# Designs tried in a protein design run: peptides against a protein of PDB entry 6MBK. Part 194

Target 1, 240 residues: chain A of PDB entry 6MBK
Amino acid sequence: GFEMVNFKEEGFGLRATRDIKAEELFLWVPRKLLMTVESAKNSVLGPLYSQDRILQAMGNIALAFHLLCERASPNSFWQPYIQTLPSEYDTPLYFEEDEVRYLQSTQAIHDVFSQYKNTARQYAYFYKVIQTHPHANKLPLKDSFTYEDYRWAVSSVMTRQNQIPTEDGSRVTLALIPLWDMCNHTNGLITTGYNLEDDRCECVALQDFRAGEQIYIFYGTRSNAEFVIHSGFFFDNNSH

## One batch from the design tools (peptide; made by RFdiffusion4, then SolubleMPNN)

Design b2_p23_4_s4 (from b2_p23_4, 6 letters changed)
Fold by OpenDDE base, seed 5:
Structure b2_p23_4_s4 (fold): chain B 240 residues (1-240), chain A 23 residues (1-23)
Amino acid sequence: as target 1 above (240 residues)
Amino acid sequence: SVEDELLAANNDLLPRVIPVLPP
């Protein structure tokens, strides 16, 4: 019911190939297709993950390295997804001098510098780990791990990471959701949820879309579960 | 340790929360 399209100015997005009605389940992504902390653990990164406290404690960094490893793997299942990701991001890590100068007059400058400093420190740490740790020898990025790579991966995760339930629903984990996160944003209600029974992320249409129209969703703000609830969740179980 | 410092300094954006759908 949809196709990937490169829209002018907006970049990649999804376009309806047929009429889609509001609340219609038009998009679902099974867990097996997600990039998760668990898939990172089960990848070539697994041995290093099992021995590095930072990777274990910081799921976002685990995802970042997972993303880098898969990007460096020509046969990666996620290559089609990775190729759709921006090469650069509108994050503090990519701020130009003029943007930083503008922020110097604001209270945000401290946070920007802090994030930049922390990211640089993380890179330095992992550069050493990758160079010296025995379990890093088989990583496809072993000989090509730059700050630009790390910045990109961290920014990719930072902008796209989602908290989803574990398979048994007992805990939460972090995931990138391919295809789904290609939808561009609009104002509205959250129309995405995780179906534990079918073990998939499900997205219903925010509104009617005609064939040929771009499909937009509302991601909400990155906040706690209460905010998500208060922002409104719109899901029709009968739309299956 | 460097690890402890990195952990303490973590100031990343919170992930989006994907709600669990009712059964």
Scores: peptide ipSAE 0.517, ipTM 0.880, DockQ to the pose 0.547
Fold by OpenDDE base, seed 4:
Structure b2_p23_4_s4 (fold): chain B 240 residues (1-240), chain A 23 residues (1-23)
Amino acid sequence: as target 1 above (240 residues)
Amino acid sequence: SVEDELLAANNDLLPRVIPVLPP
């Protein structure tokens, strides 16, 4: 019912290949296709994860390293997904001096500086870990772990991470949702939920889409400051 | 420790919440 397309200025998105009606379940992603903290634990990163307090405590960082490990693995199941991710982002970690100056008059500036500082500190920490920890020897990152790599992975997770239930529904975990997160954003209502019975993320159409139209979804309400922090966007009239 | 400082900083910004669908 849809196909991946590279749209001008918007990058990758989904296009309807048939008419899709509002509220129609057009997209679902089983848990096994998600990149989760659990899949990170079960990957080549698992041994290091089990011994590093930061990875254990910060699921977003675990996902970032999971992305990096899988990106460096030619046979990774998630290669098709990873290849669709932007090579760079408009997030604060990529801000140039002029962009930072623009934000000096905003409340977001403190969060931007904090994010940059924290990310730099994290990189320094993990650079040492990767170079010295025995379990890091198995990671395809040991010979190539740059700040640019880390910045990319952190930004990828920051912009795309989702909280989903664990398999038994007793807790929550973090996940990247391939294919689903290819949908570009529009204003509207959240039309995505997690079906525990079928163990999948489900998305219903926000509106009617005709064949050939781009499929947009609403990812949720964010403050202007949150958009700046998470995605680097700043707009005067946030209708959300 | 460095680890404690990193943990305290907790750069884990709020993820999107995918709601659980009712059974």
Scores: peptide ipSAE 0.518, ipTM 0.882, DockQ to the pose 0.810
Fold by OpenDDE base, seed 2:
Structure b2_p23_4_s4 (fold): chain B 240 residues (1-240), chain A 23 residues (1-23)
Amino acid sequence: as target 1 above (240 residues)
Amino acid sequence: SVEDELLAANNDLLPRVIPVLPP
C-alpha cells in the first residue's frame, strides 16, 4: 500500500502505508492504464496521426498531442492522472533569461538553444496543421492551441516518457506510466520491468520502506547534461 | 520541406527504457 503525498521539499510523491520489503512487488500498472502511442492512435487524434508524417515518426510528439487532447476532454479516462501532473516545469523551455545566461558557461547551452528552436518550430508547424487539416476539426484543442500548451505537453512527455514493449513484444513503443511516475528518484538499481504475460509494468521495492516513508525508485543513469535538458536538474539534485 | 527539417532536427528522444521481464 501507498498513497500520493505532497512532500514539503520534493513535491508530489508516493508514501508507504505499510511496511514494504526490498524486492517486493508493490506497484504495477496494466497497459490499459498507460498513455501510449497506440492509445493516441486510437483516440480522437487517430485520424490526424494517420495523415501526418511528424506524428507518425516522432512518438514523443504524438504523446504530447495525446496528452493535450485528453487534458481538454472533461470525460477523459486519464483526467485523474493529468491532474497530478505539474502545471509548470523546471525544464529549459521554462528558463528565464538569467538562467539561460548562466548556462552559457556549461556544456548544455547548445542543446538548450536547439531545444528552444526545435520546440518553437514544431509548434509553428502544428499550429498550421491544426488550423488547416480536416482531421484536426474534431480535436478539442483546435481553438485553444497555444505555445504554452505545447511547451507544457512537450515538457511533460520529455520528463516522463518511457520505452515499453508492444503488446505482442515484437516492437517497442512510448508510454507515460501513471502512478508509477509519481515516485521520486534516488540512486540505486532499476527495479521496474514490463511483464508481457500479465501485460503490465511492474515495480519492486529498491529497499525496505517503513510505513510512512517516501518510496523512491531509480529511473536510470543519465548525464548531468541530460538531466538539465530533460528534467531541469542535475543528477545529484534530481529529486524526481 | 518543413517536415523534412523537423524530422532531421528533432531526434531528442531520450525515453527511459523499461526492460522486458524474462518469462
Scores: peptide ipSAE 0.515, ipTM 0.879, DockQ to the pose 0.807
Fold by OpenDDE base, seed 1:
Structure b2_p23_4_s4 (fold): chain B 240 residues (1-240), chain A 23 residues (1-23)
Amino acid sequence: as target 1 above (240 residues)
Amino acid sequence: SVEDELLAANNDLLPRVIPVLPP
């Protein structure tokens, strides 16, 4: 009921191919299609992951390296998804000097500088790891790991990472959700949840969409647990 | 250690939470 389209103003997004009604389940993504910490562990990155404390402790970095490894792998299952990702981002890591100077008048400047510093330090650390660790020799990025690569991957994960349940629902993990994260954002209610029984992310329509219209969803605010708890889902059987 | 410093310094944005649907 939808297709990926490159819109003039918004870039890539989803367009309805038929009329979609509000609250209709129009999009679902099975776990097997997600890029997760678990899929990272099960990939070529797995041996290094098992030996590096940072990768083990920081799931976002594990996802970033997973993304880089898969991007560098011509036969990667996720190539179609990776090709839809932006090549650059509006994150602070991409700010030009003038933009940073503009932020000097704000309290956010300290966080921006911290992010720059931390990202640079992470890159330096992993550059050394990739050059020296035995399990890094087989990584497809072994001879191609630049700061630009790392900045891109970190920014991709930063802007797109989601917390989802583990398969058994006992814990949470991190995931990139292909196709779903191509929906552009609008104001509204959270209409995405994880169905543990079917082991998939499910998204219902925020509003009616006619055939040919762009489909928008509301991603909410990051770490807004209160919103999730009190505003709930826009599902017929799950109101809060 | 370098690892301890990197772990302590992590200030990345928290992920979006995809809530679990009721059974």
Scores: peptide ipSAE 0.519, ipTM 0.880, DockQ to the pose 0.560

Design b2_p23_5_s1 (from b2_p23_5, 9 letters changed)
Fold by OpenDDE base, seed 1:
Structure b2_p23_5_s1 (fold): chain B 240 residues (1-240), chain A 23 residues (1-23)
Amino acid sequence: as target 1 above (240 residues)
Amino acid sequence: METVPVLHPLGVIDEEELDKLME
């Protein structure tokens, strides 16, 4: 019902291959296709994860490293997805000097500097871990872990992470959702939820789309999107 | 005027918490 297309002005997006009606379930992504904290634990990163307190405590960092490991793995299942991700982001970590100067007159500058500092400290910590920890030796990024790599991965997760239920529905976990997060943004209502019975993310069409039209969704601020079972999903405003 | 970017919690962990996690 859809295909990935590189649109002239918007970059990668989804295009309808047939007519799609409003409220039609046109896109679903099974859990097994998601990049999750659990898939990170079950990957080559697992042994290191089991022995590093930061990876265990911060699921978003675990996802960032999972993303880096999979990017560095030529045969990774997620290579097609990873190749669609932006090479840079509109996050503070990518701000030019002029952009930072502009913010110096605002209260946001302190948060920007904190993000820079914290990200740099995290990188330094994990650089040491990757160089010295026995379980890091088998990681595909062992000899290729730069600040630019970490900045990219962190920014990818910051802008694309979602909260979904665990398999038993008892808790929430973090996930990157391939295909779904390729949809470009428009104003509207949240039309995505998680179906625990079928163990998949589900997205229904915001409006009618004709064959050949780009499919847009509303994904709000894209910060900590929380999936509600059978009720769509909402964004958790935890931003500072 | 450009909108102030929204910061995600990933980069907003306090230094004390980070220090504790790194020890």
Scores: peptide ipSAE 0.058, ipTM 0.663, DockQ to the pose 0.156; fails the geometry check
Fold by OpenDDE base, seed 5:
Structure b2_p23_5_s1 (fold): chain B 240 residues (1-240), chain A 23 residues (1-23)
Amino acid sequence: as target 1 above (240 residues)
Amino acid sequence: METVPVLHPLGVIDEEELDKLME
């Protein structure tokens, strides 16, 4: 019902190949296709994860490292997804000097500086971990872990992470949702939820789309503090 | 202005705890 298209100004997006009706379930993504904290634990990162307190405590950082490891793995299942990710982001870590100067007059400047500081500190910490920890020797990023890599991964996760239930529904975990997050943004309602019975993310159409039209969804604000589709994943009704 | 995304520690980890974890 849809195809991937590179839209010049908007980047990658989804285009309808048939007419899609409002509220129609047109897209679902099984758990096995998601990049999750669990998939990170089950990857080459697993041994290090099991011994590093920060990776265990901060799922977003675990996802960032998972993303970096998979990016550095030519045969990674997620290579097609990773290749669709932006190389740069509209995040504070990528702000130009003029943008930072503009923000100096706002309260946001403190958050920007905090983000820079924290990211730099995290990088320094993990650089040391990667260099010294025995379980880091098998990581594909062992010899190529730069601040730019970390900045990219952190920004990717920050802008794309979602809260989803664990398989048993007992807890919340973090996930990147391939294919789904390729939909470009529009104003509207969240139309995505998680179906535990079928163990998949489900997205229903925000509106009618005709064949050939780009499919848009509403993400809401994407941040480390504000998780997209949180409400959709935790309510019985996946359509909100 | 669109809300600027800010990276904060997730969960119950505050900056002080993060500092401790990174020692």
Scores: peptide ipSAE 0.049, ipTM 0.677, DockQ to the pose 0.138; fails the geometry check
Fold by OpenDDE base, seed 3:
Structure b2_p23_5_s1 (fold): chain B 240 residues (1-240), chain A 23 residues (1-23)
Amino acid sequence: as target 1 above (240 residues)
Amino acid sequence: METVPVLHPLGVIDEEELDKLME
């Protein structure tokens, strides 16, 4: 029902290959295809995760390391997904001096500096961990872990992390959602939820799309997509 | 209105929390 296309102004997105009606379930992604904190625990990162308190406490950092490990693994299941990710981001960690100077007049400057400081400290910490911890020896990033790598991974997670339920629905965890996150954004209502019965993310069309049209969705806030955990709750298009 | 860049607050670790975790 859709294909990946490089649009001239918007970059990569999804294009409808047939007519899609509003509220039609056109895209779903099973849990097994997601990059989650759980998949990180079950990966080569698992032994280190089990012994590092920061990885355990901060799911976003766990995802960042999971992303780096999988990127460094030629046989990773997620290689096709990782290759679609931007090489750089419009996050504060990539701001040029002029952009930072512009923000000096705003309340955001404190948050920008905090992010720089925190990211640098995290990198320094994990650099030491990777060099010294026994369970880090088997990580594919052991001999190549730069600040640029970490900055990229953190920025990837910040821009693409989503909150989804655990398998039993009792808690919330973090996930990257391949294919789904290739959709470009538009204003509207959230039309993506998680179906616990089928254990998959589900996206319904925000509007009618004709064959050949780009498919847009609304992710919510740019930093985090909140899923409607309650089964069957999709926000109707406010046709006002 | 000049577009203010999104700071991605969920990606920022609270410094105090980080300090506690790094001790």
Scores: peptide ipSAE 0.051, ipTM 0.673, DockQ to the pose 0.169; fails the geometry check
Fold by OpenDDE base, seed 2:
Formats: sequence, C-alpha cells, structure tokens
Structure b2_p23_5_s1 (fold): chain B 240 residues (1-240), chain A 23 residues (1-23)
Amino acid sequence: as target 1 above (240 residues)
Amino acid sequence: METVPVLHPLGVIDEEELDKLME
C-alpha cells in the first residue's frame, strides 16, 4: 500500500500506492527487522557489551555502536536502512560556532554544552576501549573510529530511537524502526504502537491518504517516542 | 522566541552517573 520515495524537500518518505483510510493499519514492522539493544547484544558488539558497564547501562549508546558496527559491515542486513539515514543532523552536536553563540543568551546553552561535553567524554572513553579491549579487536570500527562517526551515530539514535517492549513485555527497550521512521512527520496524534502478540510495530493512518499522496505520521515530540503498548488494536474492519 | 527544540539529549545520564561509570 506504499512505496519509498525521495521527496525533493523532505528527503526520503513513504507514498501511498492506494487509498488509505484513517485508522487503517497500513504499516507494520516485525521485531526481527528492528535495530534494538538486544540485536546489539547478539551482534559482533555482544562480547564488548558484556564487558563494558557503560554499554550495559546506556542502551542508547549501545544502539549507537550497533549502528556504527552495522554501517561498517558491507554485508549487514541493515545496510539499505542505514543508507537512508541523513549524513548530518540538526542536533546541538552539529551546531556551528555562530549558532552556539546565539544560544549563549538562552537557557538552552547549558544543555548544549552538557551534550557536547558528555559526547566528547564518551568518545574519548570508547576510543580507548576500542583500542585496548580484547573484545574490541573484532569490531569493524577498530581502525576507523572518529569523533564524526560517533557524533553521527549518537545523533542518529537521539533522533530516531523509540521505546518498545521486550519480547516478554516485562520491560522497555530501545529500538530503531526501519521503514516506519522514513515517514515524514506531521502534527497530530501518535498512531503507532507495538503489538506484543504479533511481535511487531504497528502504524495506523492518521488521516485519509489518496493514492499518490505522501504518508505523514506523528512521531510525537521526538525524543523517545514512547510506544503505547496498546493491547488491543481493534481495527474495526469496517468491511461494510 | 523560537523554542529551540531541546533535542532530548541522550537520556540525561546524570553526569554523576557517567562520571562513576567512566572511572
């Protein structure tokens, strides 16, 4: 019911190939397609994850490293997804000196500086870890881990990470959701949830879309889109 | 005043917690 299209101003997005009705389940993404903390643990990063306290404590950093490892892996399943990601972001980590100076008059400057400081410290820490830790030897990043790489990965995660339930529904974990996050954002209500029974993310249409129209969704105020675990998407099949 | 969207930093790891983890 949709196709990926590169829109001139918005970049990659989804276009309807048929008429889609409001509240229609038009998009679902199985857990197996997600980049999660769990998939990070099960990847080449797993051994290092098991030994590094920061990776264990900070799921977002684990996702960032997972993203970097997969990007550096030519045969990664997620290569098609990674190729759709922006090369740069409108995050504080990419602010130019003039932008930072402008923000100096605002309360936001403290948060910006904190983010810079923390990211730099994290990079320095992990640079050392990658160079010295035995379990880092198999990482494709060992010989090519720059601050720019880390900045990109962290920014990718910050802008795209989502909270989803674990498989057993007992906890919340972090995930990047391919295909779904290609939808461009509009104002509205969150129409995405996680179906634990089918173990998939589900997105229902915010409004009617006609064939040929771009599909927009509301990500929420994007930091951590909290997926509301809706137990029962009763999609009324208005088959009448 | 255009509220610069405070890009939600990486989960506000308490700087103190990060410091403890990096030690």
Scores: peptide ipSAE 0.045, ipTM 0.656, DockQ to the pose 0.136; fails the geometry check

Design b2_p23_5_s2 (from b2_p23_5, 9 letters changed)
Fold by OpenDDE base, seed 2:
Order: structure tokens, then sequence, then C-alpha cells
Structure b2_p23_5_s2 (fold): chain B 240 residues (1-240), chain A 23 residues (1-23)
């Protein structure tokens, strides 16, 4: 077992309530609990999605709008999950001048500039779409769609999106995985897979965890620069 | 049954794709 805990320095995380052994399946999340491109299509966003080529082509943007729509919906199933998300991120869209200056000495600077430009362009585009498109009238974003909202949603997706198979396993789609993504990151191996037979994400323990210890997972192989850009993490002794 | 690995992608935005889509 595990429990959600708000750790002082790391924010929300999961803590073991019993001893967990390495490779033990301790956490699984059914597809029905995931926020996916498919759930976006099946939500109030669906009609607009079906008419906008950018939403159709860019699943991460679809997830961002899905997240915003659900956040603005008091009765959303995902409200408990959304409330656990950070209000701000340590990602490029939130960088201060000094942070940008620091990255000028790295290859990451080009990606930072790209994120700034692309996010601004996307916001400008969708602001107009939300204000003028007939299928946007039912969106809770109609009267409240700020750059800050969009920046938050994009950053949330950027830091938490995952590739999972479609129901039939024929394609890859994007998903936010509630509960699972509460685990904070550490170096290691990927220990999360998707079980198509049971239609769920399954996470096995990266190592032994004792009762009372925080449970960490490994998100993937990345450089420190990539972690900063895409996940908001930095490790001094990152093996990659 | 073998699990399909769940990966956290880099989330890189294809600028060229965006340019084409916004034309």
Amino acid sequence: as target 1 above (240 residues)
Amino acid sequence: KELIPVRHPLGVIDEEELDKLME
C-alpha cells in the first residue's frame, strides 16, 4: 500500500504504508481513470476537436485543452487529480531572466526559445478560435482563456504526458496518469508498463521501499537539460 | 503477457508542423 503525502521540499508524493519489494506490482491505473486524447475527444471539447486540425494533429495540445476544460468544470471527475497539480512549474515557460541566461551556454537555449515562440503562437491562434468558432461556445474557456491558463496547461502536459497504447494496441496515444504521476522522479529504470489485457498502467517498484519511505520512479532517459525543459527536474549527478 | 513500456516523451513541438497547420 501507499498514501499521498505532501512532502516539504518535493511537494506531493507517494509514501509506502508497508514494505514493498523491488519489482512488486504495487500500483495500477485503469484506462478509464486516465486523461487521454480519446477522453478529450469524448468530452465537451469533442466538437471543436473534430473541426480543428491543430487539435487533431497535436495530441499534447488536445490534452492541454482537455485539462483546462476539466479544471473549469466543477463536477469534473478529474478535479481531485487536477487539484494536486502544481500551480507553477520550473520549466522554460516560467523561466526568469537569470535562468534563461544560464541556459544560453547550453544547447537547451534553442529549445527554450522554441517553446516561447510556439506557445505564444498557439495561444494567439486558439484565443481567436475560442472566441469565434461555433463549437467553442460550450467550452468553459469562452470567457476565461488567458496566456497564464494556457502556459499552465501546456506545462502540465509537458511534464506529465505519457505514451500509452490505444485500446486495440495498434497505435500510441498520449495520457496523463493520475495517482501514478504523483511519484517523484529518481534515476533508475523504467518500471511502468501498460497491460492491454487488463487495460491498465502497471507500475512495479524500482527498488525495495520500507514502510514510511517515499516511493520514487524513473520517468525516462534524459539529460539534465532535457529534464529541465520537459520535466522540470535537475540532477547534479544525472547518469544521462 | 509482456507489458508495453510507458514512456514519458520529450514533448518536443514540431515547429515545422505547427507552421503548416497555422497557414
Scores: peptide ipSAE 0.328, ipTM 0.829, DockQ to the pose 0.868
Fold by OpenDDE base, seed 5:
Parts: sequence; C-alpha cells; structure tokens
Structure b2_p23_5_s2 (fold): chain B 240 residues (1-240), chain A 23 residues (1-23)
Amino acid sequence: as target 1 above (240 residues)
Amino acid sequence: KELIPVRHPLGVIDEEELDKLME
C-alpha cells in the first residue's frame, strides 16, 4: 500500500500506492524488525553492554552503538534500513557557525551547547572504552570509531528513537522502527501504537491518502525549539 | 485491541546522570 520515495524538499518519505482511508491500519512493524535496546544486548555489543554502566543506563546510547555496529556489519539484517538513514542531519550537532550564532539569541542555545558537550564527553568516554575494554575487541568499529560516526549515530537515534513496551509489557524500552520512521511529519494526532498481542507496532492513517500522495504521521507535540534540537527542522504549522 | 501509544521521546541527555556515570 506504500512505497519509499525521495521527495525533493522533504527527502525520503512514504507514498501511498493505493487509496488509504483515515484510521486504516496501513503499516505494521513486528518487534523482530525493530532495533531495540534488547536487540543491542543480543548483538555483538552484548558483552560490552553487560559490563558498561553507561550503555546499561542510557538506552539511547546503547541504540547508537547498536546502530554503529550494525552499520559496520555488511551482513547485518538492518542494512536495508540503515541505508535509508540520512548520512547527515540538520540537528545541532551538525550546525555550522552561522546557525549557532542565529540561535545565540534564543533559549535553545543552552540546549545546543549542552548537546555538544554531552556528545563530546560521551565520545571521549567510549573512545577509551573501545580502545581498552576486552569485550570491545570483537566490535566491528574497533579500528574505526570517529566522532563523526558517533555524531551520526547519536543524531540518528535522537531523531528516530521511540518508546515501546518490552515484550512482556512490564517496562518501556527504546526502539528504532524501520519503514515507519520514513514517514514525514505533519500536524495531527499520534496514530501509532504497539500491539503486544501480535508484538508489533501498528500505524493507522492520520487522514485519507489518495494513491500517489505522501503519507504523513504525527511525531508528537513539540515546540519549534524542540524540533530544531531533536529533529533538526522548524515546523511552520506547529500550533504548540 | 488496546494499543500502547508509541511515543517519540525527546532525546534529552541528562547531563547530571552522565556526570555520575562517568565518575
């Protein structure tokens, strides 16, 4: 019912191949296709994860490393997904001097600087870990772990991470949702939920979409500043 | 079927938590 298309202004998105009605379940993604903290634990990263306090405490960082490890693995199950991810982002970590200067007059500048500082600190920490920790030897990124890699991974996770329930529904975990996260944002209501019985993410259409139209979803209520910081774009029609 | 909402959390890194973890 949909296809991946590169839209000129918005980049990659999903286009309807048939008419889709509002509230129609048009897209679902089983847990097994998700990149989660759990899949990170079950990957080559698992041994390191089990011994590193930061990876254990910060699921987003675990996802970032998971993403890097899978990207560096030619036979990774998630290669098709990873190839759809932007190589660069418009998030603060990629801001040029002029963009930072523009934000200096806003409250967002503090968050930007915090993001810079935290990301740099994390990189420095994990650079050392990768160089010295015994369980890092098997990581595909052992010989090549650059700040650019880390910046990319962090930005990917920052812009695409989602909260979903654990398999038993007892806790919330973080996940990247392939295919689904290709939908570009529009104003509206959250139309994605997790079905524990079928163990899948389910997305219903926000509105009617005709064949050939781009399918949009609503990422959630965010301020423009939050969009800049976390998604790298301004949303003109953001009523919040 | 009751769906659990999938939320996109703002990736705010807790600096204080990071500081504690990196000590």
Scores: peptide ipSAE 0.282, ipTM 0.820, DockQ to the pose 0.876; fails the geometry check
Fold by OpenDDE base, seed 3:
Structure b2_p23_5_s2 (fold): chain B 240 residues (1-240), chain A 23 residues (1-23)
Amino acid sequence: as target 1 above (240 residues)
Amino acid sequence: KELIPVRHPLGVIDEEELDKLME
């Protein structure tokens, strides 16, 4: 019902291959295909995760390291997904001096500086951990962990992380949702939910899409400033 | 079936929490 396409202005997205009606379930992704905090715990990162309080407390950082470990693993199940991710982002961590100066006139500047500071501190901390901790010795990133690697992973998670229920539905966890996150954003209503009985993410169409049209989804209510800070772009049709 | 909404949280880091964890 859809295909991956490189659009002229939006970049990669999903295009309908048939007519899709509003509220039609056109895309679903089982839990086993997701990159989650739980899959991180069950990966080669698991032993280190169990010993590091920051990884345990901050699921987004756990996902960032999960991405780095899987990217460095040639036989990773998620290689096809990881290869679809951008190599660089337009998030604040990639801003040039002139871009930062432009934001000085806005309240966003404080959040930008916070991201710089926090990311740098995290990198310094984990660089030491990776070099000295016994459970880091077998990580595929042991001899290749640069700030650029960490910046990329953090930015990937920042722009793509989602809240989903745990398997038993008792708690909320974080997940990257392959294929689904290729949809570009539009203004509207959230049309993605999690089906606990079938243990999968389900996305229904926001509107009618004709064959050949790009499929858009709504990520949530955000200001343009928030999009810049957390998603790296302005959205012209954002009514908030 | 009632679905649980999937939400895209903002990448906000609690600086105070991070400070405590990194001590």
Scores: peptide ipSAE 0.331, ipTM 0.835, DockQ to the pose 0.865; fails the geometry check
Fold by OpenDDE base, seed 4:
Structure b2_p23_5_s2 (fold): chain B 240 residues (1-240), chain A 23 residues (1-23)
Amino acid sequence: as target 1 above (240 residues)
Amino acid sequence: KELIPVRHPLGVIDEEELDKLME
């Protein structure tokens, strides 16, 4: 019912291959296909995760490292997904000086600086961890962990992380949702939910889409500044 | 059978938490 397409302005997105009606379940992604904190724990990162307070406390960072490890693993199940991710982002961590100056007129500037500071601190911390911690020796990024790598991973997670329930539904965890997150953004209502019975993310169409039309979804209500900071695009833009 | 909404959280890093964790 849909296909991945590289659109000129938005980059990668999903295009309908048939007519899709509003509220039609057109896309679902089983848990086993998701990159989650749990899958991170079950990966080569697991041993380090079990001994690092930050990884344990901050699921987004765990996902970032999970993403880096899988990217560095040629046989990773998620390679096809990872290859669809942007190599760079329009997030604050990638802002040039002029872009930062522009944001000085907004309330977002302090958050931008905070991101710079925090990300740098995290990198410094984990650089040391990777160099010295015994359980880091088996990580594929052991000898290649740059700020650029970390910036990319953090930005990837920042722009694409989602809250989903744990398998038992008792807690909320974080996940990257392959294929689904290829949908570009539009204003509207949240049309994605998690089906615990079938253990999958389910997305219903926000509106009618005709064959050949790009399928858009709504990420959630955010201010323009929040979109810039956390999603890497402006409110009036339909891009990831 | 009711779906739990999937939401995109804000990527806010708590500086104070980070400070504590990095001690």
Scores: peptide ipSAE 0.284, ipTM 0.817, DockQ to the pose 0.886; fails the geometry check

